# Designs tried in a protein design run: peptides against a protein of PDB entry 6B4E. Part 181

Target 1, 295 residues: chain A of PDB entry 6B4E
Amino acid sequence: TNFDKISKMFWHYKDKIAQIKQDIVLPIKKADVNVRNLLSRHKRKINPKFGQLTNSNQQLFKIQNELTQLINDTKGDSLAYHWILNFIAKAVVHQAETEVRVKPESALPLGKLTLYLLVQFPELQELFMARLVKKCPFVIGFTCEIDTEKGRQNMGWKRNNENKWEDNTSYDERMGGILSLFAIITRLQLPQEFITTTSHPFPIALSWHILARICNTPLNLITNTHFVILGSWWDAAAVQFLQAYGNQASKLLILIGEELTSRMAEKKYVGAARLRILLEAWQNNNMESFPEMSP

## One batch from the design tools (peptide; made by RFdiffusion4, then SolubleMPNN)

Design b2_p29_1_s1 (from b2_p29_1, 20 letters changed)
Fold by OpenDDE base, seed 3:
Structure b2_p29_1_s1 (fold): chain B 295 residues (1-295), chain A 29 residues (1-29)
Amino acid sequence: as target 1 above (295 residues)
Amino acid sequence: MDEEIQKWLEEWSKEIEEKEQKEKEKILS
């Protein structure tokens, strides 16, 4: 694993976040009142859509169509268009931090919606990935020390209004929620209308990189959070990962489930214990996946 | 992890990247 490459990628997206603020968010505040009013109306219509998702494909398609129309209404102004996409990127990640955190299977409809939007509106891809990396660097397999304030910030830790760090459980759950969404996106097939014309923007290979990079991470940097997000990934994508890479996938699953957990056994991480349970279930031919959505 | 495991992961990762690049080239083509 080339850690220099991963670090460069991490900082690329951190820079992208700064660029988004300077080039998209701040300029809109000075835009024409008509543009600001348009975006305010669209924001109000778009925001509740993510919470309206269910395990119904019919509901998914309805929301896809509604969002598509709302986004298309902004294409006449490039700045407005990019602002709406950035808003959507933030909203999707926020949904992962809140809903997927407590109900991991909700990642499936959210992931399907997100993948559709990523393909339909390619400019969303960089905006979304930048937001993901900012909130959850694990999506690119980045890890740094968290014994410093800067390290914690880089790894997506939040402070409250009293400048206190969030508790470990809250951080773990948020990271798990975000990673679940990303894992789902990587293992989903493109919508039928795009299969022959477009490559997958975040393919299953990105899941490989997450696992491989975590396996190669120095052991002194491995925390409970690593095991939590691996467990979240497992629930979301392990079945499809095995289908994609066969024996090589099996080897990597054994590495994270058995070898990595064994090396960290002295730490008695709760996340590691859960991951071992998932490994054992797989070994007993009882690997579970999220249920398919209803018609 | 063990150096052997690290090498294995690196080699396979490169193979995956090469395959992905070839697929992208085919679609653009």
Scores: peptide ipSAE 0.361, ipTM 0.867, DockQ to the pose 0.772
Fold by OpenDDE base, seed 4:
Structure b2_p29_1_s1 (fold): chain B 295 residues (1-295), chain A 29 residues (1-29)
Amino acid sequence: as target 1 above (295 residues)
Amino acid sequence: MDEEIQKWLEEWSKEIEEKEQKEKEKILS
């Protein structure tokens, strides 16, 4: 694992967030009133759509079409187009932080929707990844120390209005929710209409990199959160991961489930205990995946 | 992880990256 490369990638996306603020978010405040009104209306229409997802493909397709139309309405103005995509990126991640964290299986419809949008609107890809990395650096396998304020900020920790850090459970759950969504996206097949025309923007290989990079992370930087997000990833993508990489996948799953947990046993992390349970379930031929969506 | 594990992880990661790149090239060709 090239940690320098990962660090550079992390900071690239941090810079991208700053750029988005400077080049998209702030300028739109000074844009023509008609543009601002358009975006305000679209924002109001778009935001509820993510919460309207169910385990129904029919509902998914409906929402996909509605969002596609709304986004296309902005293409006449580049700034407006990028603004609405950035809004969507933020909204999707927010949905992961709020809904997916409490109902992990909801990542499936959300992931399908997101993947569709990522392919349909390629400019969303960098905006979305930047938001993901900002909120959950684990998506690229980045880890730093959290003993400093800056370290915690880099790892996506939030402070409340009293300048107090969020509790560990809240952080773990948020990270798990975001990672679940990302894991789902990586293991989904492209929609049928895109399979022959485009490559997967966030393929299953990115899941491999998450696991591999965590395995190579210095043990002194490994926390309960790492195991929590690995467990979230496992529930979301382990079955498909095994299908994709076979024996190599098996070895890596054993590394995270057995070796990494064993090396950290002294810490008695709850997340590690859960991951061991998942490993044992797999060893007993009882690996589960999220239920498929209905027609 | 120990050096041996790190080594094969790196090797496999490289292989996966190469496969990914080939897939992209296939679609773009």
Scores: peptide ipSAE 0.362, ipTM 0.870, DockQ to the pose 0.863
Fold by OpenDDE base, seed 1:
Structure b2_p29_1_s1 (fold): chain B 295 residues (1-295), chain A 29 residues (1-29)
Amino acid sequence: as target 1 above (295 residues)
Amino acid sequence: MDEEIQKWLEEWSKEIEEKEQKEKEKILS
């Protein structure tokens, strides 16, 4: 694992967030009133769509079509188009932080929708990844110390209006929610209409990198959160990961489930205990996946 | 992790990256 490369990637996306603010978010405030009104209307229509997802593919397709139309309405103005995509990127991640956090299986319809949009609108990919990395650096296997304010900020910790850090449980759950979404996206197949024309923007290989990079992370930087997000990933993608990489996947799952947890046993992390339970379930041929969506 | 595991992970990671790159090139060609 080349941690310098990972760090460069992390800071690339941090810079991208700053760039988005300067080149998209701020300029739109000076845009024509008609453009601002259009975006305001579209924002109001788009925002509730993510919460309207269910375990129904029919509902998913409906929402996909509605969002596609709304986004296409903005393509005539590049700034408006990028603004609406950035809004969508933020909204999707927010949905992961809230809904997926409390109902992990909701990552499946959200992930399907997101993957569709990422392929349909390629400009969303960079915007979405930047938002993911900002909120949850674990998606690229980045880890730093959290003993400093800057370190906590880099790792996506939030402060409230009173400048108090969120509690550990809240942070863990948010990270788990975001990682669940990302994991789902990586293990989903492209929609049939795109398979022959487009490569997967966030393929299952990215899940491999998350696990591998965490395994190679210095032990002094490993926290309960690492195990929580690994557990979230496991629930979301372990079955498909094994299907993709076979024996190599098995070895890596053993490394995170057994070896890494053993190395950190003295810390008695709750997340690590859960991960061991998942490992044991797998060893007993009881690995579970999220239920498939209905027609 | 120990050096042996790190080496294994690195080697397989490269293989996966190469495979993904080839797939991307195939689709986009």
Scores: peptide ipSAE 0.364, ipTM 0.871, DockQ to the pose 0.868
Fold by OpenDDE base, seed 5:
Structure b2_p29_1_s1 (fold): chain B 295 residues (1-295), chain A 29 residues (1-29)
Amino acid sequence: as target 1 above (295 residues)
Amino acid sequence: MDEEIQKWLEEWSKEIEEKEQKEKEKILS
């Protein structure tokens, strides 16, 4: 694992966030009043859609179509188009932080919607990844120390209005929620209409990189959060990961489930204990995935 | 992880990346 490369990726996306603010968010405030009004209306229509997702494919398709139309309405103005995509990127990640956090299986409909949008609107991809990396650097396997304020910020820790850091449980759950979404996206097949015309923007290989990079992370940087997000990933994608990479996947699952947990046993991380349970379930031929969505 | 595991992960990661790139090129050709 080339950690310098990962760090460069991390900072690339951090810079992208700054660039988005400078080139998209701030300029729109000075845009024509009609454009601003359009975006305000669209934002109000778009935002509720993510909360309207259920385990129904029918509902998913409805929302996909509605969002597609709303986004297409902005294409006449490049700035407006990018602004609305950035808004969507933020909204999706926020949904992962809130809903998926408490209901991991909700990652499936959200992931399907997100993947559809990522393919339908390719410009969303960089915006979305930048937001993901900012909020949850684990999505690219980035880890740094959290003994400093800057380190915590880099790893996506939040402060409240009183500048108090969020509690460990809250952070773990948020990271788990975001990672669940990303894991789902990586293991989903492209929508039928795109499968022959485009490549998957965030393929299962990205899941491999997450696991591999965590395995190679210096042990002194490994925290409970790492195991929590690995567990979240496992629930979301382990079955499909095994299908994709076979024996190599199996080896990597054993590495995270057995070897990494064993090496960190002295820490008695709750997340590690859960991951061992998942490993044992798999060894007993009882690996489970999220239930499929209804028609 | 030990050096052997690290090497294995690196080698397979490279292979995966190459396969993904080839697939992308095939589909988008």
Scores: peptide ipSAE 0.363, ipTM 0.870, DockQ to the pose 0.823

Design b2_p29_1_s3 (from b2_p29_1, 19 letters changed)
Fold by OpenDDE base, seed 5:
Structure b2_p29_1_s3 (fold): chain B 295 residues (1-295), chain A 29 residues (1-29)
Amino acid sequence: as target 1 above (295 residues)
Amino acid sequence: SDEEIQKWLEEWSEEVDRQQREREAAIAA
């Protein structure tokens, strides 16, 4: 694992966030009143859609169509189009932070919707990844020290209005929620209309890299959060990961579930304990995946 | 050993990327 490369990637997306602010968010404030009004209306219509998802494919398709139409309405103005996509990127990640963290299985419909949008609107991909990395750098296997304020900020820790850091549980849950979403996206097949014509924008290979990079992370940087997000990933994608890479996937699962947890045993991380339980379940041929969505 | 694990991870990370590129190439063809 080349951590310099990962760091470079991390900062690339940090720069992208700054660029988005300068090139998309700020300029729209000076846009024509009609454009601003359009975006305001669309924002209000789009925002609730993510919360309207259920385990129903019918509902998913409905929302896909509605969002597609709303996004298409903005294509006449490039700035407006990118603004609405950036808004969607933020909204999706926010949904992961708030809903998926408490109901991990909700990552499946959200992931399906997101993947559809990522393929339908390719410009969303960079915007979405930038937001993901900002909020949860674990998605690219980035880890830094959190002994400094800057380090915590880089790792996606939030402060409240009183400049107080969020508690560890809240952080762990948020990271788990975001990682669950990303994991789901990586293991989903493209919709049938795209599978033969389009490459997967965030393929299962990215899951491999997350796990591998965490395995190679210096042990002094490994925290409970790492194990929490690995557990979240496991629930979301382990079955499909094994299907994709077979014996090699198995080895990597053993590395994170057994070897990494053992190396960190002295810390007695709750997340690590859970991961061991997941490993044991797998060893007993009881690996579970999220239930399939209803028609 | 740690060295063996690191070597294995590196080799298969490259292999995973190779496989992905091949899949993408097949779709693009």
Scores: peptide ipSAE 0.627, ipTM 0.949, DockQ to the pose 0.933
Fold by OpenDDE base, seed 1:
Structure b2_p29_1_s3 (fold): chain B 295 residues (1-295), chain A 29 residues (1-29)
Amino acid sequence: as target 1 above (295 residues)
Amino acid sequence: SDEEIQKWLEEWSEEVDRQQREREAAIAA
């Protein structure tokens, strides 16, 4: 693992966030009043759509079509178009932090919707990835120390209005929710209309890199959160991961489930205990995945 | 061993990337 490369990637997306603010978010405040009004209306229509997802493919397709139309309405103005995509990127990640956090299986419809939008609107890809990395650096296997304020900020820790850090459980659950979404996206097949013409924007290979990079992370930087997000990833993508990479996938699952947990046993991380349970379930031929969506 | 694990991870990380590039090339062709 080239940690320098990972660090460069991390800071690339951090810079992208700053660029988005400077080139998209701030300029729209000075845009034509008609454009601002349009975006305000669209924002109000778009925002509730992510919460309207269910385990129904029919509902998914409805929402896909509605969002597609709303986004297309902004294409006449490049700034408006990028603004609405950035809004969507933020909204999707927010949904992962809130809904997926408490209901991991909701990652499946959200992931399907997101993947569709990422392919339909390629400009969303960088906006979305930048937001993901900012909020959950684990999506690219980045880890730094959290003993400093800057370190915690880099790893996506939040402070409230009183400058108090969120509790460990809240952080773990948020990271788990975001990573669940990302994991789902990486293991989903492209919609049939795109599968022969378009490359997957966030393929299953990215899941491999997450696991591999965590395995190579210095042990002194490994926290309970690492195991929590690995467990979240496992629930979301382990079955499909094994299908994709076979025996090599199996070896990597054993490395995270057995070797990494064993090395950190003295810490008695609750996330590690859960991951070990998942490993044992797999060893007993009882690996579970999220249920498929209904018609 | 740790060294063997690290070597294996590096080799297969490269292989995973290679496979992905191959899939992308097939679609582009």
Scores: peptide ipSAE 0.626, ipTM 0.948, DockQ to the pose 0.928; fails the geometry check
Fold by OpenDDE base, seed 2:
Structure b2_p29_1_s3 (fold): chain B 295 residues (1-295), chain A 29 residues (1-29)
Amino acid sequence: as target 1 above (295 residues)
Amino acid sequence: SDEEIQKWLEEWSEEVDRQQREREAAIAA
């Protein structure tokens, strides 16, 4: 694992967030009133769509079509188009932080929707990844110390209005929710209309790198959160991961489930305990995946 | 051993990337 490369990636996306603010978010505030009104209307229409997802593919397709039309309406103005995509990126991540956090299986319809949009609107990819990395650096396997304020900020910890850090449980759950979404995206196949003509924007290889990078992370930087997000990833993608990489996937799952947890046993992390349960279930030929969506 | 694990991880990380590039190339062809 080249940690310098990972760090460069991390800071690239942090810089991208700043660039988005400068070049997209702030300029739109000074844009023509008609453009601002258009975007306000679209924002109001788009925002509830993510909460309307169910386990129904029919509902998913409906929402995909509706969002596609709404986004296409903005293409006549490049700034408006990028603004609405950035809004969507933020909204998707927010949905992961809230809904997926409490209902992990909701990552599946959300992931399918997101993947569709990422392919349909390629400009969303960089915007979305930047938002993911900002909120959950684990998506690229980045880890730093959290014993400093800057370290906590880099790792996506939030402060409230009183400058108090969120509690550990809240952080763990948010990270788990975001990682669940990303894991789902990486293991999903492209929609049939794209599968033969388009490369997957966030392929299963990215899941490999997350796990590998965590395995190579210095042990003094490993926290309960690492195990929580690994558990979230496991629920979301382990089955498909094994299908993709076979015996090598098995080795890596054993490394995170057995070796990494054993090395950190003295910490008695609850996330690690959960991960061991998942490992044991797998060893007993009882690995579970999220149920497939209904037609 | 840790060294063996590290070597394995590096080798297969490269292999995973190679496979991904091949998939992308196949689609582009």
Scores: peptide ipSAE 0.627, ipTM 0.949, DockQ to the pose 0.919
Fold by OpenDDE base, seed 4:
Structure b2_p29_1_s3 (fold): chain B 295 residues (1-295), chain A 29 residues (1-29)
Amino acid sequence: as target 1 above (295 residues)
Amino acid sequence: SDEEIQKWLEEWSEEVDRQQREREAAIAA
């Protein structure tokens, strides 16, 4: 693992966030009042859609179509178009932080919706990835120390108005929620209308890299959060990961589930304990995946 | 061993990327 490359990638997306603010968010505040009003209306219509997802493909398709129409309405103005996509990127990640963290299986419909939008609107890909990396660097396997304020900020820790860091549990759950969403996206097949003509924007290979990079992370940087997000990933994508890479996938799952947890046993991380339970379930031929959505 | 694991991880990370590029090329063709 080339950690310099990963670091460069991390900072690329951090810079992208800054660019988005300067080139998209701030300029729109000075845009024509009609454009601002349009975007405000669209924002209000779009935002509830993510919460309307269910375990129904019919409902998913309905929402996909509605969002597609709303986004297409902005294409006549490049700035407006990029603004609405950035809003969607933020909203999706926020949904992962709030809903998926408490109901991991909700990542499936959210992931399907997101993947559809990423393919339908390619400009969303960079915006979405930048937001993911900012809030959850684990999606690219980036880890740094959290003994400093800057380190914690880089790893996506939040502080309240009193400059108090969020609780460890809250951070772990948020990271788990975001990673669950990303994991789902990586293991989903493209919709049938795209599968023969379009490459997957965030393929299963990215899941491989997450796991591999965590395995290569210096042990002194490994925290409970690493095991929490690995557990979240496991629930979301382990079955499909095994299908994709077979024996090699199996080896990597053993590395994270057995070897990595064993190496960190002295820390008695709760997340590590859960990951061992998942490993044991797999060893007993009881690996589970999220239920498929209904028609 | 740790060294063997690291070597294996590097090798298969490259292979995974190769496979992905192959899939993409097949779609583009």
Scores: peptide ipSAE 0.623, ipTM 0.948, DockQ to the pose 0.927

Design b2_p29_1_s4 (from b2_p29_1, 22 letters changed)
Fold by OpenDDE base, seed 1:
Structure b2_p29_1_s4 (fold): chain B 295 residues (1-295), chain A 29 residues (1-29)
Amino acid sequence: as target 1 above (295 residues)
Amino acid sequence: MDQEIQKWLEQWSKEVDAKEAERKAAIAS
């Protein structure tokens, strides 16, 4: 694992966030009043749609179509178009931090919607990835120390209005929610209309790199959160991961489930205990995946 | 992880990337 490369990727996306603010978010405040009004209306229409997702494919397709129309309405103005995509990127990640956090299986419809939008609107890809990395660096396998304020900020820790850090459980759950969404996206097949003409923007290979990079992370940097997000990933993508890479996938699952947990056993991390349970379930031929969506 | 595991992961990561590159190439052709 080339950690310099990972760090470079991390800071690339951090810079992208700054660039988005400078070139998209701030300029729109000075844009024509008609454009601002349009975006305000669209924002109000778009925002609730992510919460309207269910386990129904029919509902998913409806929302996909509605969002597609709303986004297309902005294409006449490049700044407006990028602004609305950035808003969507933020909204999707926020949904992962809130809903997926408490109901991991909700990542499936959200992931399907997101993947559709990422393919339909390629400019969303960098905006979305930048937001993901900012909020949850684990999506690219980045880890740094959290003994400093800057370290915690880099790893996506939040402070409240009183400048107090969020509690460990809240952080773990948020990271798990975001990672669940990303994991789902990586293991989903492209919609039939795109599968023969478009490359997957965030393929299953990215899941491989998450696991591999965590395995190669210095042990002194491994925390409970690492095991929590690995467990979240496992629930979301382990079945499909095994299908994709076969025996090599099995080896990597054993590495994270057995070897990594064993090496960190003295820490008695709750997340590690859960990951061991998942490993044992798999060893007993009881690996589970999220239920498929209904028609 | 130990050096042997690290080497294995590195090697297979390259293979994973190669497979993905092949998929992209197939779509582009």
Scores: peptide ipSAE 0.515, ipTM 0.922, DockQ to the pose 0.861
Fold by OpenDDE base, seed 4:
Structure b2_p29_1_s4 (fold): chain B 295 residues (1-295), chain A 29 residues (1-29)
Amino acid sequence: as target 1 above (295 residues)
Amino acid sequence: MDQEIQKWLEQWSKEVDAKEAERKAAIAS
């Protein structure tokens, strides 16, 4: 694992966030009133769509179509188009931080919707990934120390208005929610209409890299959060991961579930304990996945 | 992890990337 490359990737997306603010968000505030009104209306229509997702594919397709139309309405203005995509990227990640956090299985419909949009609107890919990396660097297997304020900030920790850090449970749950969404996206197949014409923008290989990079992370940087997000990933994608990589997947699951947890046993991380339970369930032929969506 | 595991992960990571590249190439053709 080349951690220098991972670090460069991390900072690339951090820079992208800054660029988005300068080149997309701020300029729109100075755009003509018609453009601003259009985007305001679209924002209001788009935002509730993510909360309208259910375990129904019919509902999913309805929302996909509605969002597609709303986004297409902005294509006449490049700045407006990119602004609305950035808004969507932020909204999706926010949904992961809030809804998926408390209901992990909701990542499935959200992931399907997101993957569809990522393929339908390729410009969303960079915007979405930048937001993911900013909020949850674990999605690219990036880890740094959190003993400093800058380190915590880089790892996506939030402070309130009183400059107080969020509690550990809140951080862990948020990271778990975001990682669940990303894991789902990586293990989903492209919609049938795209399979023969388009490559998967965030394929299952990215899940491999998350796990592998965490395994290769210096142990002094491993925290409870690492195990929490691995558990979230496991629930979201372990079954499909095994299907994709077979024996090699099994080895990697054993590495995170047994070896990594054992090496960190002295820390008595709650997340590690949960991951061991997941491993044991798998060893007993009881690995579960999220239920498939209804027609 | 120990060096043996690291080497294994590195090698297989390369294979994973290669397989993905092949899939992309197949679609592009």
Scores: peptide ipSAE 0.510, ipTM 0.921, DockQ to the pose 0.862
Fold by OpenDDE base, seed 3:
Order: sequence, then C-alpha cells, then structure tokens
Structure b2_p29_1_s4 (fold): chain B 295 residues (1-295), chain A 29 residues (1-29)
Amino acid sequence: as target 1 above (295 residues)
Amino acid sequence: MDQEIQKWLEQWSKEVDAKEAERKAAIAS
C-alpha cells in the first residue's frame, strides 16, 4: 500500500471541498434572484425525498423520477446545476450520518438512489466523493493519528458548540453509517439501462482497497472505529464481495476478521468483537445480507 | 501487518486495478 498516494488522494478531495465552496456555494449567493429562488424551492422539494425512501422499489423509482426532473430543471444554468448536485451530495451523506447509522439496512435504498443519480448526472461523482472523504476518510482507506486536533478534524471528528469533541460512540456510528452507504454503492449493479454503456463510478474494487489499506495500516493507528466500519462494510457488502473476487476475497475477509482482530486483541475493542462474530457466522455458513427490496 | 501479507495485498491490489481498467476499456471501445 502506497500511503503517500492515499494521502495525496485525501488532500485532493479536501482541496475539492474548498474549491466547491469557492466556485459553487459562494458564487450562488450573488446570482440572480430568480436563480436563487429557484434553488431555494428545489432544495425544499429535494431534501425530504431521501427520508421518504423505504424498502419499496416502487417508491425508489418514484423518488428517482422526481429528483431527476428537479435536477434537470436546473440545467439551464451551469452554476445552479452544480449547486443542486452539491446539495444532493451533502444531503445523501447527511442521511447516512443520521438514518443509516441507526438502521443500516436503509443504506440499500439510499445507495440505489445515489448510484442512479451518480450515473445519470456524472458531475455528481466528484462532488459526492469529496463529501464522503471529508466526512469519512475511511472510504478511501485513509487513516491518520487522532492525538492532535488537526488529526481528529482530518478524520472527520466533530465538535459541538462548546468545542467539545463528539463521544466515541457517536463518531463510530456516524462513520459506520457513511461507510455502509459507500459499501452498498460499490457492490450494487448499475441499473439495467446503463450496464453496457457506462462504467460503474465507484466499483467493488474500491471496497477491496478499503479493506486492503486498513490491513496495511500501522497497528498503532488502528482504533475501534476501524473495526466498527469494517463490520458495517461486512453487513453491507461481504456477500457480494465474495462473489466478485472469490478466493482472494475470502483471504482478505479472513485477514480483517481473524488476523487483524487477533493482533489487536489486547485492546479489547467492541468493534473487533463484533467483527469476530461476523467472521464466525461466515465460517458457520451463515453470512447474512440486507434484505432485498420489495416491488 | 506482516511484510508477507503486505506484499500479497499489494500484488493483488494491482491485479484488482488492472481488471477494473480492462473492464472500463472494454466499455469504452
């Protein structure tokens, strides 16, 4: 694992966030009042859509169509178009932080919706990835020390109004929620209409890199959060990962489930214990996936 | 982790990337 490359990628997306603010968010504040009003209305219509997702494909398709129309309405103005996509990127990640963290299986409909939008609107891809990396660097397998304030900030830790860091449980849950969403996206097939014409924007290979990079992370940087997000990933994508890479996938799952947990056993991480349980379930031929969506 | 494991992961990661690149190329052609 080339950690320098990973770091460069991390900072690339951090820079992208700054660029988005400079080139999209701030300029729109000075845009024509009609454009601002349009975006305000669209924002209000778009925002609740992500919370309206259920385990129903019918509901998913309805929301997909509604969002598609709303986004298309902005294409007449490039700045407005990019602004609405950036808003969507933020909203999706926010949904992962709030809903998916407490109901991991909700990642499936959210992931399907997100993947559809990523393919339908390619400009969303960089906006979304930048937001993901900012909020959850684990999505690219980036890890740094959290002994410093800057380190914690880089790893997505939040402070409250009193400048107090969020508690470990809250951080773990948020990271798990975001990672669940990303994992789902990586393992989903493209919609049928795109399979032969479009490459998957975030393919299953990205899941491989998450696991591999975590395995190669210096042990002194491994925390409970690493195991929590690995567990979240496991629930979301392990079955499909095995289907994709076969024996090599198995080896990597054993590495994270057995070897990595064993090496960190002295820490008695709760996340590691859960990952062990998942490994054992797999060994007993009881690997579970999220339930399929209804028609 | 162990250097041997690291080497293995590096090698297979390259293969994963190569496979993905091939898939993308096939779609683009």
Scores: peptide ipSAE 0.514, ipTM 0.922, DockQ to the pose 0.866
Fold by OpenDDE base, seed 2:
Structure b2_p29_1_s4 (fold): chain B 295 residues (1-295), chain A 29 residues (1-29)
Amino acid sequence: as target 1 above (295 residues)
Amino acid sequence: MDQEIQKWLEQWSKEVDAKEAERKAAIAS
């Protein structure tokens, strides 16, 4: 694992966040009133759509079409278009932090919607990845020490208005929610209309890299959160991961489920215990996946 | 992880990337 490369990727996206603020978010505040009003209306229409997702593909397609129309309405103004995409990127990640964290299976419809939008609007890809990496560096297999304030910030820890860090449970759940969404996206097939003409923007290979990079992470940097997000990933993508890479996938699952957990056994991490349970379930031919969506 | 495992992961990671590149190329053709 080339950690220098990973670090470079991490900081690239951190810089992208700063660039987005400077070149998209702030300029819109100075845009003409008509543009601001348009975006305000669209924001109000777009925001509730993510909460309207269900386990129904029919409902998903409806929302996809509605969002597509709303986004297309902004294409006449490049700044407005990028602003609305950035808003969507933020909204999707926020949905992962709030809804997916408490209902992991909701990652499936959210992931399908997100993947559709990522393909339909390629400019969303960098905006979305930047937001993901900022909030959950685990999506690219990045990790650093959290013994310093800067380290915690880099790893996506939040502080409240009183400058108090969020509790460990909250952090773990948020990271799990975000990672669940990303894992789902990586293992989903492209929509039928794109499968023969477009490459997957975030393919299953990215899941491989997450697991591999975590396995190669220095043990002194491994925390309970690592195991929590691995468990979240497992629920979201392990079945499809095995289908994609076969025996090599199996080896990697054993590495994270058995070897990594064993090496960290003295820490008694709750997340590690759960991952062991998932491994055992798999060994007993009881590997589960999220239920498929209804028509 | 052990050096052997690290080397294995590195090698297979390259193969994973190569396979993905091939899939992308096939679609682009």
Scores: peptide ipSAE 0.513, ipTM 0.922, DockQ to the pose 0.867

